# Peptides against a protein of PDB entry 4Y8H: the designs that were tried, part 60

Target 1, 222 residues: chain A of PDB entry 4Y8H
Amino acid sequence: TTIVGVKFNNGVVIAADTRSTQGPIVADKNCAKLHRISPKIWCAGAGTAADTEAVTQLIGSNIELHSLYTSREPRVVSALQMLKQHLFKYQGHIGAYLIVAGVDPTGSHLFSIHAHGSTDVGYYLSLGSGSLAAMAVLESHWKQDLTKEEAIKLASDAIQAGIWNDLGSGSNVDVCVMEIGKDAEYLRNYLTPNVREEKQKSYKFPRGTTAVLKESIVNICD

## One batch from the design tools (peptide; made by RFdiffusion4, then SolubleMPNN)

Design b2_p21_1_s1 (from b2_p21_1, 9 letters changed)
Fold by OpenDDE base, seed 3:
Structure b2_p21_1_s1 (fold): chain B 222 residues (1-222), chain A 21 residues (1-21)
Amino acid sequence: as target 1 above (222 residues)
Amino acid sequence: PDLTTVEDQRRYREELLEKLK
């Protein structure tokens, strides 16, 4: 998994790859790793897929109830605190690593949460097995006062670095843009870099030819 | 997990990386 968050001048972007693995097996090529907590608060999940989904749904439900009772738009810090308390209670037994981002009446926010409940704050963040590759891109190209378009590009480039350099990351790039004063824009499969162009030539393979479903080039450095 | 040994730390990191895939 590669997940990232990037703040820009008027909001925040999160992005994720779409590979799901079970051990050495690619289980899903188009897994959704971006989750809605509220209309304007989203998270990206790394770790155990079931745990990330369950935790985000639970907090999402509680935030919705809280918003209804208070008649106020939910705050990102409220979602963060609820997630932190939940994960801390389980002392890392819930394998959820999250980037939490959103916009609220106080502005735009970007946080990360580790499985044991620790939290980080930043203008750009990455998590997952591809996080190092993503962070290399973010650290090299992040600047202050990014535009929306620059932030989407930077986030997408960081995810692609994970896709290309991490075995646990792959396939497509999902993006969610949360801009102040606008609705959240969820861009499922914003990039599909690995879609094989329809071969213009139908190669009729003889009966008995096994289709190569996946080719992995492993550069073995001597 | 008691991460007192280098081997325990290695195993934990491997488990973590596996979960993060």
Scores: peptide ipSAE 0.005, ipTM 0.235, DockQ to the pose 0.063
Fold by OpenDDE base, seed 4:
Structure b2_p21_1_s1 (fold): chain B 222 residues (1-222), chain A 21 residues (1-21)
Amino acid sequence: as target 1 above (222 residues)
Amino acid sequence: PDLTTVEDQRRYREELLEKLK
């Protein structure tokens, strides 16, 4: 898994790959790792898929109830606190690593939560098996005052770095954009880099012909 | 804040974490 979050001038972007693995096997090529906590608070999950989904659903339900009770838009820090307390209670037995992001009346926020309940904050974050590759991109290209478009690109590039360099990451890029004053924009399969264009030409090769996919002529000058 | 250095980023993260507590 590769998940990232990037703050921009007016909001926050999270992104994830869509590969699910069970050991050495690709179980799902298009799993959803972005989860809605509330309309404007989303998280990206790494670790055990069942745990990430269960935790996010539980907190989402509680946040909704809290929002209804208070008649206020939910705050990212409230979601963070609830997630943190829940994960801490189980002391790593819940294999959920989360990037939590959103917008609320106090602004835009980006946090990470580890399985044991520790939290971090930053302008850009990455988690998962592809996090190092993603972080290399983020550290190289992040700047202050990113535009929405720049942040989406940066997040997507970071995910792609994970896809290319991590066996546990792959397939598509999902993106969720949370901009202040707007509805969250969930972009499922924002990038589909591995979609093989249907080969327009059915090359019927006779039996015994190996298709040459790439021919490189290397002139070895003696 | 101009967070151009790793140290500035660290400080900012620490400040934000303190505000969350």
Scores: peptide ipSAE 0.000, ipTM 0.216, DockQ to the pose 0.029
Fold by OpenDDE base, seed 1:
Structure b2_p21_1_s1 (fold): chain B 222 residues (1-222), chain A 21 residues (1-21)
Amino acid sequence: as target 1 above (222 residues)
Amino acid sequence: PDLTTVEDQRRYREELLEKLK
């Protein structure tokens, strides 16, 4: 998995790859890793897909109820706190790593949450097995006062770096744009790069090991 | 885990990354 978040001048963008893997097997080539907590608060999930989905749905339901009772738009920090408390309660037994982002009456926000409930804040973040490749792009090209278009491009480029360099990442790029004063824009399959898998770098096999000349990825999803 | 060596640290990071797929 490669997931990223990027703040821009008037909002925040999150993006994700769409590969789901089970060991060496690609389970799904077009998995949705972006989840809606509320209309203007979204998250990207890494780790166990079932755990990320279950947690985000639970928090989404609670946020909706809270919003109804208070007659207030939900805040990203409220979602963050609820997620943090939930993950902490389970002490890492829930395999959910999240980038949480959104817009609310206080502005735009970008956070990350680890499975044990620790949180980080930043203008750009990456998580997942492809996070190092993504971070290399982000560190190189991020600047203050990004436009929406620049942020979408940067996030997408970072995800593509993960797709190209991480075996756990692949297929398509999903994007969600949350701009202040607008509805969230979920862009499913924003990019569909035909990533030619970089030829596996020459593994120096010990003498006597048969070189794997070809790996076939079997899709096990119906 | 006891991460006393660079190799142990590397392996641990790889295990964490595997969990994040």
Scores: peptide ipSAE 0.006, ipTM 0.245, DockQ to the pose 0.070
Fold by OpenDDE base, seed 5:
Formats: structure tokens, C-alpha cells, sequence
Structure b2_p21_1_s1 (fold): chain B 222 residues (1-222), chain A 21 residues (1-21)
């Protein structure tokens, strides 16, 4: 997994790859790792897919209830505190690593949470097995006062670095943009770098290529 | 985990990276 977050001048963007693996097997080429907590607060999850989905759904439900009771828009810091307390309570037994981002009446925010409930804050963050490759791109190209378009590009480039350099990352790039004063923009499969164009060119093997006489398929998973 | 050796530390890091895939 590769997940990233990048702050820009008027908001925050998060992005993720779409590969899901079970040991040596690619289980899903188009797994969704971006989750909505509220309309303007999203998270990216790394670790156990079931744990990340379960925790984000739980917090999302609680945030919705809290928003209804208070008649106020949800705050990113409230989601952060709830996630932190939940993960800390289970002391790493929940295998969820999260980048939490969003916009609220106080501005734009970007945080990370580790499985034990530790938190970090920054203008750019990366998590997952591809995080080092992503961070190399972020550190090289991040600057203050990024535009929305520059931030989307930077986040996408960082995810692609994970896809190309990390065996645990792959397939497509998902993006979610949260800009102050606007609705969140979820861009599923924003980039599909591995979609091989159907090679229209039938490579005719030259005459004399040894014909495959026998193919045996061995199921190695038995 | 008791990570007293360099090999234990390496294996632990690899396990963590695998979980983060």
C-alpha cells in the first residue's frame, strides 16, 4: 500500500494506490483505500483492509451522530481524537494506519494515525509499504503555497513512485480533494498507469519459431 | 517483540511492511 496526503493553499488532497494482496497473491487490483468519514473529512487506510474499513465506518457513524446532536459541521480534530482513542484502546491489535484529512470551519487539516494511536501532523505525509518511495517524491517537490493542481499532481506522482518501486503497491491511483468552501471531490481511478493499450500489432512470430507442443498447467495453490 | 539481533529487527520490519501492503 501507498497512501499520501498533501496540503495546498486552500485545502488538502489525499491519494492511494488500489492493490490488495494476500501474501504472494494479488487479491484485488482495484481496492478502494480512501474512505469517507463525513462529506468533507476523508481518510486513507493502510494495514489490514478489514480493520481500516471497520474503524473508519465506526468513527464515521459516531461523527454523523455528533454532528446531528451539535448541529455543527464535523471537525477533523474531532475525527482524529475519536480514531486515536479507539486505536489506543486496542493497543495495536487493530492493524490500521491512517492518513486523516479534511476541511472544516477552522480550515484545512492533515494528520496521520498509527496502529497504537500515535499521531503526527504535517504539510505532507505518506504511509504504507510504499511510503519511502512516496516520501522521496514529496520531499523533493513539495513547496509552500501549492495550487490545487500542483498538489494533485504531487500526490499522484508520489503514489506512482510507490506503485513502481513497492511490490505491495500497484494498479491505479485514487484521489480525494477537499477544498475550503467546496464539496469534496472523490476521483476514483484518477490515473490508470498500468492499463496496457491492447497491442494492436499481432507480432507474427517469424517462421521457424519452435511450436509449443504441450502445455501443462500446474495449480501451485493445492 | 524482543528485537535484540539485527536479523530480528530486519524480519520485524519486513513483517510490518507486509502488513501495510
Amino acid sequence: as target 1 above (222 residues)
Amino acid sequence: PDLTTVEDQRRYREELLEKLK
Scores: peptide ipSAE 0.008, ipTM 0.258, DockQ to the pose 0.065

Design b2_p21_1_s2 (from b2_p21_1, 10 letters changed)
Fold by OpenDDE base, seed 4:
Structure b2_p21_1_s2 (fold): chain B 222 residues (1-222), chain A 21 residues (1-21)
Amino acid sequence: as target 1 above (222 residues)
Amino acid sequence: PDLTTTEDELRYRKELLEKLA
């Protein structure tokens, strides 16, 4: 998994790859790793898919109730606190690593949460097996006062770095943009870099025929 | 990480694996 978050001048972008793996097996090529907590608060999840989904749904429900009770738009820090407390309670038994981002009346926010409940804050963040590759891109190209478009590009480039350099990451890029004063824009499959071009030619080989893709003759006697 | 117990060790290993998932 590669997940990233990037703050820009008027909001925050999160992005994720869409590969799900079970050991050495690609289980799903189009797994959704971006989760809605509230209309303007989203998270990207790494770790156990069931854990990330369960936690985000639970907190989403609680945030909704809290919002209704207070008659206020939910705050990212409230979601963060609820997530943190929940994960901390289980002391890492819940395998959820989250980038939590959103906009609220106090502005735009970007946080990360680790499975044991520790939290980080930053202008750009990456988590998952591809996080180092992603972070290399982020550190190289992040600047203050990014535009929305620059942030989307940066986040997408960071995810692609994970896709290309991490076996645990792959397939498509999902993006969610949360801009102050606007509705969240969930861009499912924003990039599909690995879409196989329709094979212009179907090579039907008879049963038992192996296509020779490359032939190399190596002299063993040298 | 506190690895004083088998449970703690297993938890830590799980965390590392999940972080890299």
Scores: peptide ipSAE 0.000, ipTM 0.262, DockQ to the pose 0.051
Fold by OpenDDE base, seed 2:
Structure b2_p21_1_s2 (fold): chain B 222 residues (1-222), chain A 21 residues (1-21)
Amino acid sequence: as target 1 above (222 residues)
Amino acid sequence: PDLTTTEDELRYRKELLEKLA
């Protein structure tokens, strides 16, 4: 998995790859790793897919209830606190590593949470097995006052770096953009770099032709 | 920590990051 978050001038972007693996097997080529906690608060999950989904759904439900009771828009820090407490309670037995991002009345926010409940804050973050490859891109190209478009590109490039360099990452790039004053924009399969081109090879061979499957030139040096 | 404490901590961390940038 490769997940990233990038802050820009008026909001935050999160992105993820879509490969799900079970050991050496690609289980799903189009797994959704971006989860909605609330309309304007989203999470990217790494680790056990079931755990990331379950915890985000639980916190999402609690945040919704809290919002209804208080008549207040959900805050990212509230979601962060609930996630942190939940993960801490289970002391890493929930295999969830999360990038939590969103917009609320206090502005745009980007945080990470580790399985044991530790948290971090930054302008750009990466988690998952492809995080190092992603971070190399982020460190090289992040700047202050990114535009929305620059942030989307940077996040996507970082995910692609994970896809190319990490066996645990692959397939498509999902993106979610959370801009202040706007609805969240979930861009499922924003990039699909590995779409099999339709085999344009006409397999119409004339009758009597044998397919050459492999040609190897062996230089026999005398 | 209550939500207020978390908010204060996060604000502080943000300020530190801004100083280091």
Scores: peptide ipSAE 0.000, ipTM 0.213, DockQ to the pose 0.030
Fold by OpenDDE base, seed 5:
Structure b2_p21_1_s2 (fold): chain B 222 residues (1-222), chain A 21 residues (1-21)
Amino acid sequence: as target 1 above (222 residues)
Amino acid sequence: PDLTTTEDELRYRKELLEKLA
């Protein structure tokens, strides 16, 4: 998995690859790793897919209830705290590594959470097996005051670095853009770099190019 | 921390940023 988050001048973008693996096997080429906690708060998950989905759904439900109770828009920091406390309670037994991002009345936010409940904050973050490859791109090209378009490009380039360099990452790039004053924009399969181009060249050798040197008919006698 | 108020949320964020700086 490769997941990233990037802050820009008026919001935050998160992105993820879409490969799911079971050991050495690609189980799913189009796994969704971006999860909605609330309309304007999203997360990217790495680690155990079932755990990331379960924890984000649980916190999403609780955040919705809290929002209804308080008559206030959900806050990213509230989601962060709830996720942190939940993961800490289980001391890493829940294999969820998360980048949590969103916009709320206090602004745009980007955080990461590790399985044991530790949290980090930054202008750009990467997690997963492809995180080092992604971080190399982020560190090289991140700047202050990114535009929305620059941030989407940077996040996508970082995910692609993971796809190309990490065996645990692959297939497509999903993106979610959360801009202040706008609805969240979920861009499923924003990039599909591994779509096999139609084989332009048929390597079909014309019949008869290779001389059959020897034909042996072996009668398999039952 | 009680994150029910905007002020508390901002304080928490600030503290987090300071710890991670």
Scores: peptide ipSAE 0.000, ipTM 0.276, DockQ to the pose 0.024
Fold by OpenDDE base, seed 3:
Parts: sequence; C-alpha cells; structure tokens
Structure b2_p21_1_s2 (fold): chain B 222 residues (1-222), chain A 21 residues (1-21)
Amino acid sequence: as target 1 above (222 residues)
Amino acid sequence: PDLTTTEDELRYRKELLEKLA
C-alpha cells in the first residue's frame, strides 16, 4: 500500500493506490483505500484492510452522531482524537495505519495515526509499504503555497512512485480533494496507468486451454 | 513504544508487520 496526504493553499488532498494483496497474491487490483469519515473529513488506510475499514466506519458513525447532537460540523481533530484513543486501547492489535485529512470551520488539517495510537502532523505525509518511495517524491517536489492542481499532481506522482517501486502497491491512483468552502471531491481511479490495451483479437480459448504467453523459436544449429 | 516487556515487544512487532501489509 501507498497512501499520501498533501496540504495546499486552500485545503488538503489525500491519495492512495488500489492494490490489495494476500501474501504474494494480488487479491484485488481496484481496492478502495480512501474512506469517508464525514462529508469533509476523509482518511486513507494502510495495514489490514478489514481493520482499516472497521475502525473508520466506527469513528465515522460516532462522528455523525456527535455532529447531530451538537448541530455542528465535525472537526478533524475530533476524528483524530477518537481514532487515536481507539487504536491506543488495542496497542497495535488493530492493524490500521491512517492518514486523516479534512476541512472544518478551523481550516484544513492533515494528520497520520499509527496502529498503536501515535500521531503525526505535517504538510505532507506518506504511509504503507510504498511510503519511502512516495516520501522521496514528496521531499523532492514539495513547496510552500501549493495550488490545488499542484497538490493533486504531487500526491498522484508520489502514489505512482509507490506503484512502480513497491510490490505491495499497484494499479490505479485514487484521490480525494477537500477544499475550504467546497464539497469534498472524490476522484476514484483518477489515474489508471496500467490499463491493459484491448486485445485486438479475442482469442476465446476453450476452458482448460493454457495460454501461450511467449513463444521463442531458438534455432539450435547443430 | 516501551519494549520493556515481552508482550509489548510482540505487540510492536505485530504493528510493524501490519504497516507493511
């Protein structure tokens, strides 16, 4: 997995790859790793897919209830604190690593949470097995006062670095943009760099036929 | 994390493995 977050001048962007793995096997080529906590608060998850989904749904439900009771837009720091307390309680037994981002009445925010409940803050963050490849891109190209478009590009380039250099990352790039004063923009499959070209010829082989992927004729001259 | 106990060490190792998944 490769997940990233990047702050820009008027908001925050998060991005993720779409590969799911089970050991050495690619289980899903188009897994969704971006999760909505609230309309304007999203997270990207690395680690065990079931744990990331379960924890984000739990906090999302609690944030929704809290918002309804208070009649206020939820704050990113509230979601962060709830996630942190939950993960800390389990001391890493929940395999969830999260980048939490959003906009609220106090501005735009970007945080990360580790499975044991530790948190970081920054203008750019990366997590997952591809995080080092992503961070190399982020550190090389990040600047202050990024535009929305520059931040989307930087985030997507960082994810692509994970896709190309990490075995645990692959397929497509998902993006979610949270700009102050706007609705969140979820861009599922923003980039699809590994689209298989339509096979010009549909070779419908009967069930049980082994596809010959490559034929090399080597003339062994006696 | 405080790794003074075997249990804490095992939990930390598990966390690191999940991070790489």
Scores: peptide ipSAE 0.000, ipTM 0.240, DockQ to the pose 0.050

Design b2_p21_1_s3 (from b2_p21_1, 9 letters changed)
Fold by OpenDDE base, seed 4:
Structure b2_p21_1_s3 (fold): chain B 222 residues (1-222), chain A 21 residues (1-21)
Amino acid sequence: as target 1 above (222 residues)
Amino acid sequence: PDLTTVEDELYYRKILEEKLK
């Protein structure tokens, strides 16, 4: 798995590969690793798929209830805290590693959570077996005041670096864009590169133009 | 579970600001 998050000038983007592996075999080449916690708060999951999904659904439900009760848009940090507390409670027995991102009334946010409940915050993050390759791309090309398009490209490039360098990552790239003042854009199979994965010690990703292949828009009412 | 406080948000903001330096 390779999952990434990238903050840009007016929001945050997360991305993930779509390969699911069971040991040495590819179990699913189009696994969805991006999950909606709320309309404007999404996460990318690595680790045990069942655990990741269960946790995100639980927190999503709680966030929704709280949002309804308070008549307020949920905050990313609230989702983070709930996830953190839940994972911490189980002390790593839940095999979920998450990048949590979104927009709320306080702005855009990007966090990561590890299986034991530890958290991090940053302008760019990567997790999963392909995270090192992804991070190399992110560190090399991230800059302040990225545009949405630049951030999408950077995130996609980072995922592709993971795909090319990690056998546990592959197939397609999913993207979710959360921009302040807009509906979230979930871009399922944003890229379908059909790249043969080769494990490399280092890779410099060639920058190029990328077309949007699939797009889904999620609004507050969905 | 209890929700995040303003202090928590400020905490993470501070970390981000430091990372930008």
Scores: peptide ipSAE 0.354, ipTM 0.827, DockQ to the pose 0.029
Fold by OpenDDE base, seed 1:
Structure b2_p21_1_s3 (fold): chain B 222 residues (1-222), chain A 21 residues (1-21)
Amino acid sequence: as target 1 above (222 residues)
Amino acid sequence: PDLTTVEDELYYRKILEEKLK
């Protein structure tokens, strides 16, 4: 898995690959790893798919109830706190590692949560088995005052770096854009590298990254 | 209990600002 988050001038982008693996086996080539907590708060999950989905659904339900009761838009930090407390309670028994991002009345936010409940905040984050490759791209190319388009490109490039360099990552790139004052834009299969798409503009990867000229997915199991 | 406080939001903002330095 490779998941990333990138803050830009007016919001936040999260992205994920779509490979699901069971050990050395690719179980699903188009797994959805982006989950909606609320309309404007989304998360990307790494670890056990079932655990990440279950946790995010639970918190999403609680956030919805709270929002209805208070008549207030949910805050990203509220979702973060609920997730943190839940994961801490289980002391890592839940295999969920999350990037949580969104927009609320206080602005745009990007957080990460580890399985044991620790949290981090940043302008760019990566998690999963492909996170090192993704982080190399993010660290090299992130800058302040990114545009929406630049952030989407950076996030997708980071995911692709994970796909190309990590066997646990692969297939397509999903993206969710959360911009202040707008509805969230969920872009399922934003990139399908295996499908002949128009050549994206050349992206220069950091030195030391193996250039991948072509990516192919081979079916190993029916 | 309150899901979050203004103090928590400020805390994370400070951390974020420090990362830019």
Scores: peptide ipSAE 0.388, ipTM 0.839, DockQ to the pose 0.033
Fold by OpenDDE base, seed 2:
Structure b2_p21_1_s3 (fold): chain B 222 residues (1-222), chain A 21 residues (1-21)
Amino acid sequence: as target 1 above (222 residues)
Amino acid sequence: PDLTTVEDELYYRKILEEKLK
């Protein structure tokens, strides 16, 4: 898995790859790793897909109830606290590593939570087996006052770096944009880089020629 | 099917083992 979060001038973006694996086998090429906690608070999950989905659904339900009771929009820090407490209570038995992001009346927020309940905060974050490759891109290209479009590009480039360098990451890129004053924008399959190009028509190569497949080096660092 | 990102588990186990050293 490769998951990332990037803050921009007016909000936050999270992104994820869509590969699921069972050992060395690709089980699903298009799994969803972005989860909605509330309309404006989303998580990206690494670890066991079942655990990440279960914990985010639980916290989402509790946040919804709390929001209804208080008649207030949910806060990212509230979701963070609930997630942290839940993961800590289970002391790592839940294999969930989360990037939590969103917008609320206090602004835009980006956090990470590890399976044992530790938290981190930053302007850009990456988790999962592809996190190092993603972080290399983020560290190289992140700047203050990113636009929405720049942040989406940066996040997607970081995910692609994970896809390219990590066997546990692959297939498509999902993106969720949470901008202050707007509805969240969930972009399922924002990029589909590994769509098998339709088998180019079998060029009958003459006997003795090795077909060099056109290596398109997509320079991820543009 | 338990869609486990086995690679994530291995990755984080390695990190934990390195921190304990």
Scores: peptide ipSAE 0.155, ipTM 0.728, DockQ to the pose 0.283
Fold by OpenDDE base, seed 3:
Structure b2_p21_1_s3 (fold): chain B 222 residues (1-222), chain A 21 residues (1-21)
Amino acid sequence: as target 1 above (222 residues)
Amino acid sequence: PDLTTVEDELYYRKILEEKLK
């Protein structure tokens, strides 16, 4: 999995790849890893798909009830706190790593949560098995005062870096844009990069040399 | 009850401001 978040001048963008794996097998080429907590608060999930979906649905339901009770738009920090408390209660037994982002009356926000309940905040974040490749792109090209279009491009480029460099990541790019004063824009399959499998140049090894297949350690869980 | 405090929001804003330096 590769998931990213990028803040821009008037909001926040999150993006994810769509590959789901079960061991060495691609289980789903078009898995949805972006989840709606509320209309203007979304998250991207890495780790166990069932756990990420279950936790986000639970918090989403509680946020909705809270919003109805208070007659107020939900805040991203409220969702963050609820997620943090839930994950901490299970002490890492829930395999959910999340990027949480959104807009609320206080502005735009971008956070990450690890399975044991630790949190981080930033202008750009990446998680999952492809996170290092994604972060290399983000660190190289992120700047202050990004436009919405620049942020979407940067997030998409970061996800593609994960797709190209991580076996646990692949297929399509999903994007969700949350801009202040606007409705959230969920862009399912924003990019469908035809990963041309570079034909492994058949190195014709001379007769008698056993081609050692490079063992790539694929972290399957992300 | 309100699940968030003004203090929590200020805390995260401070961290973001420090990251821009």
Scores: peptide ipSAE 0.214, ipTM 0.768, DockQ to the pose 0.033

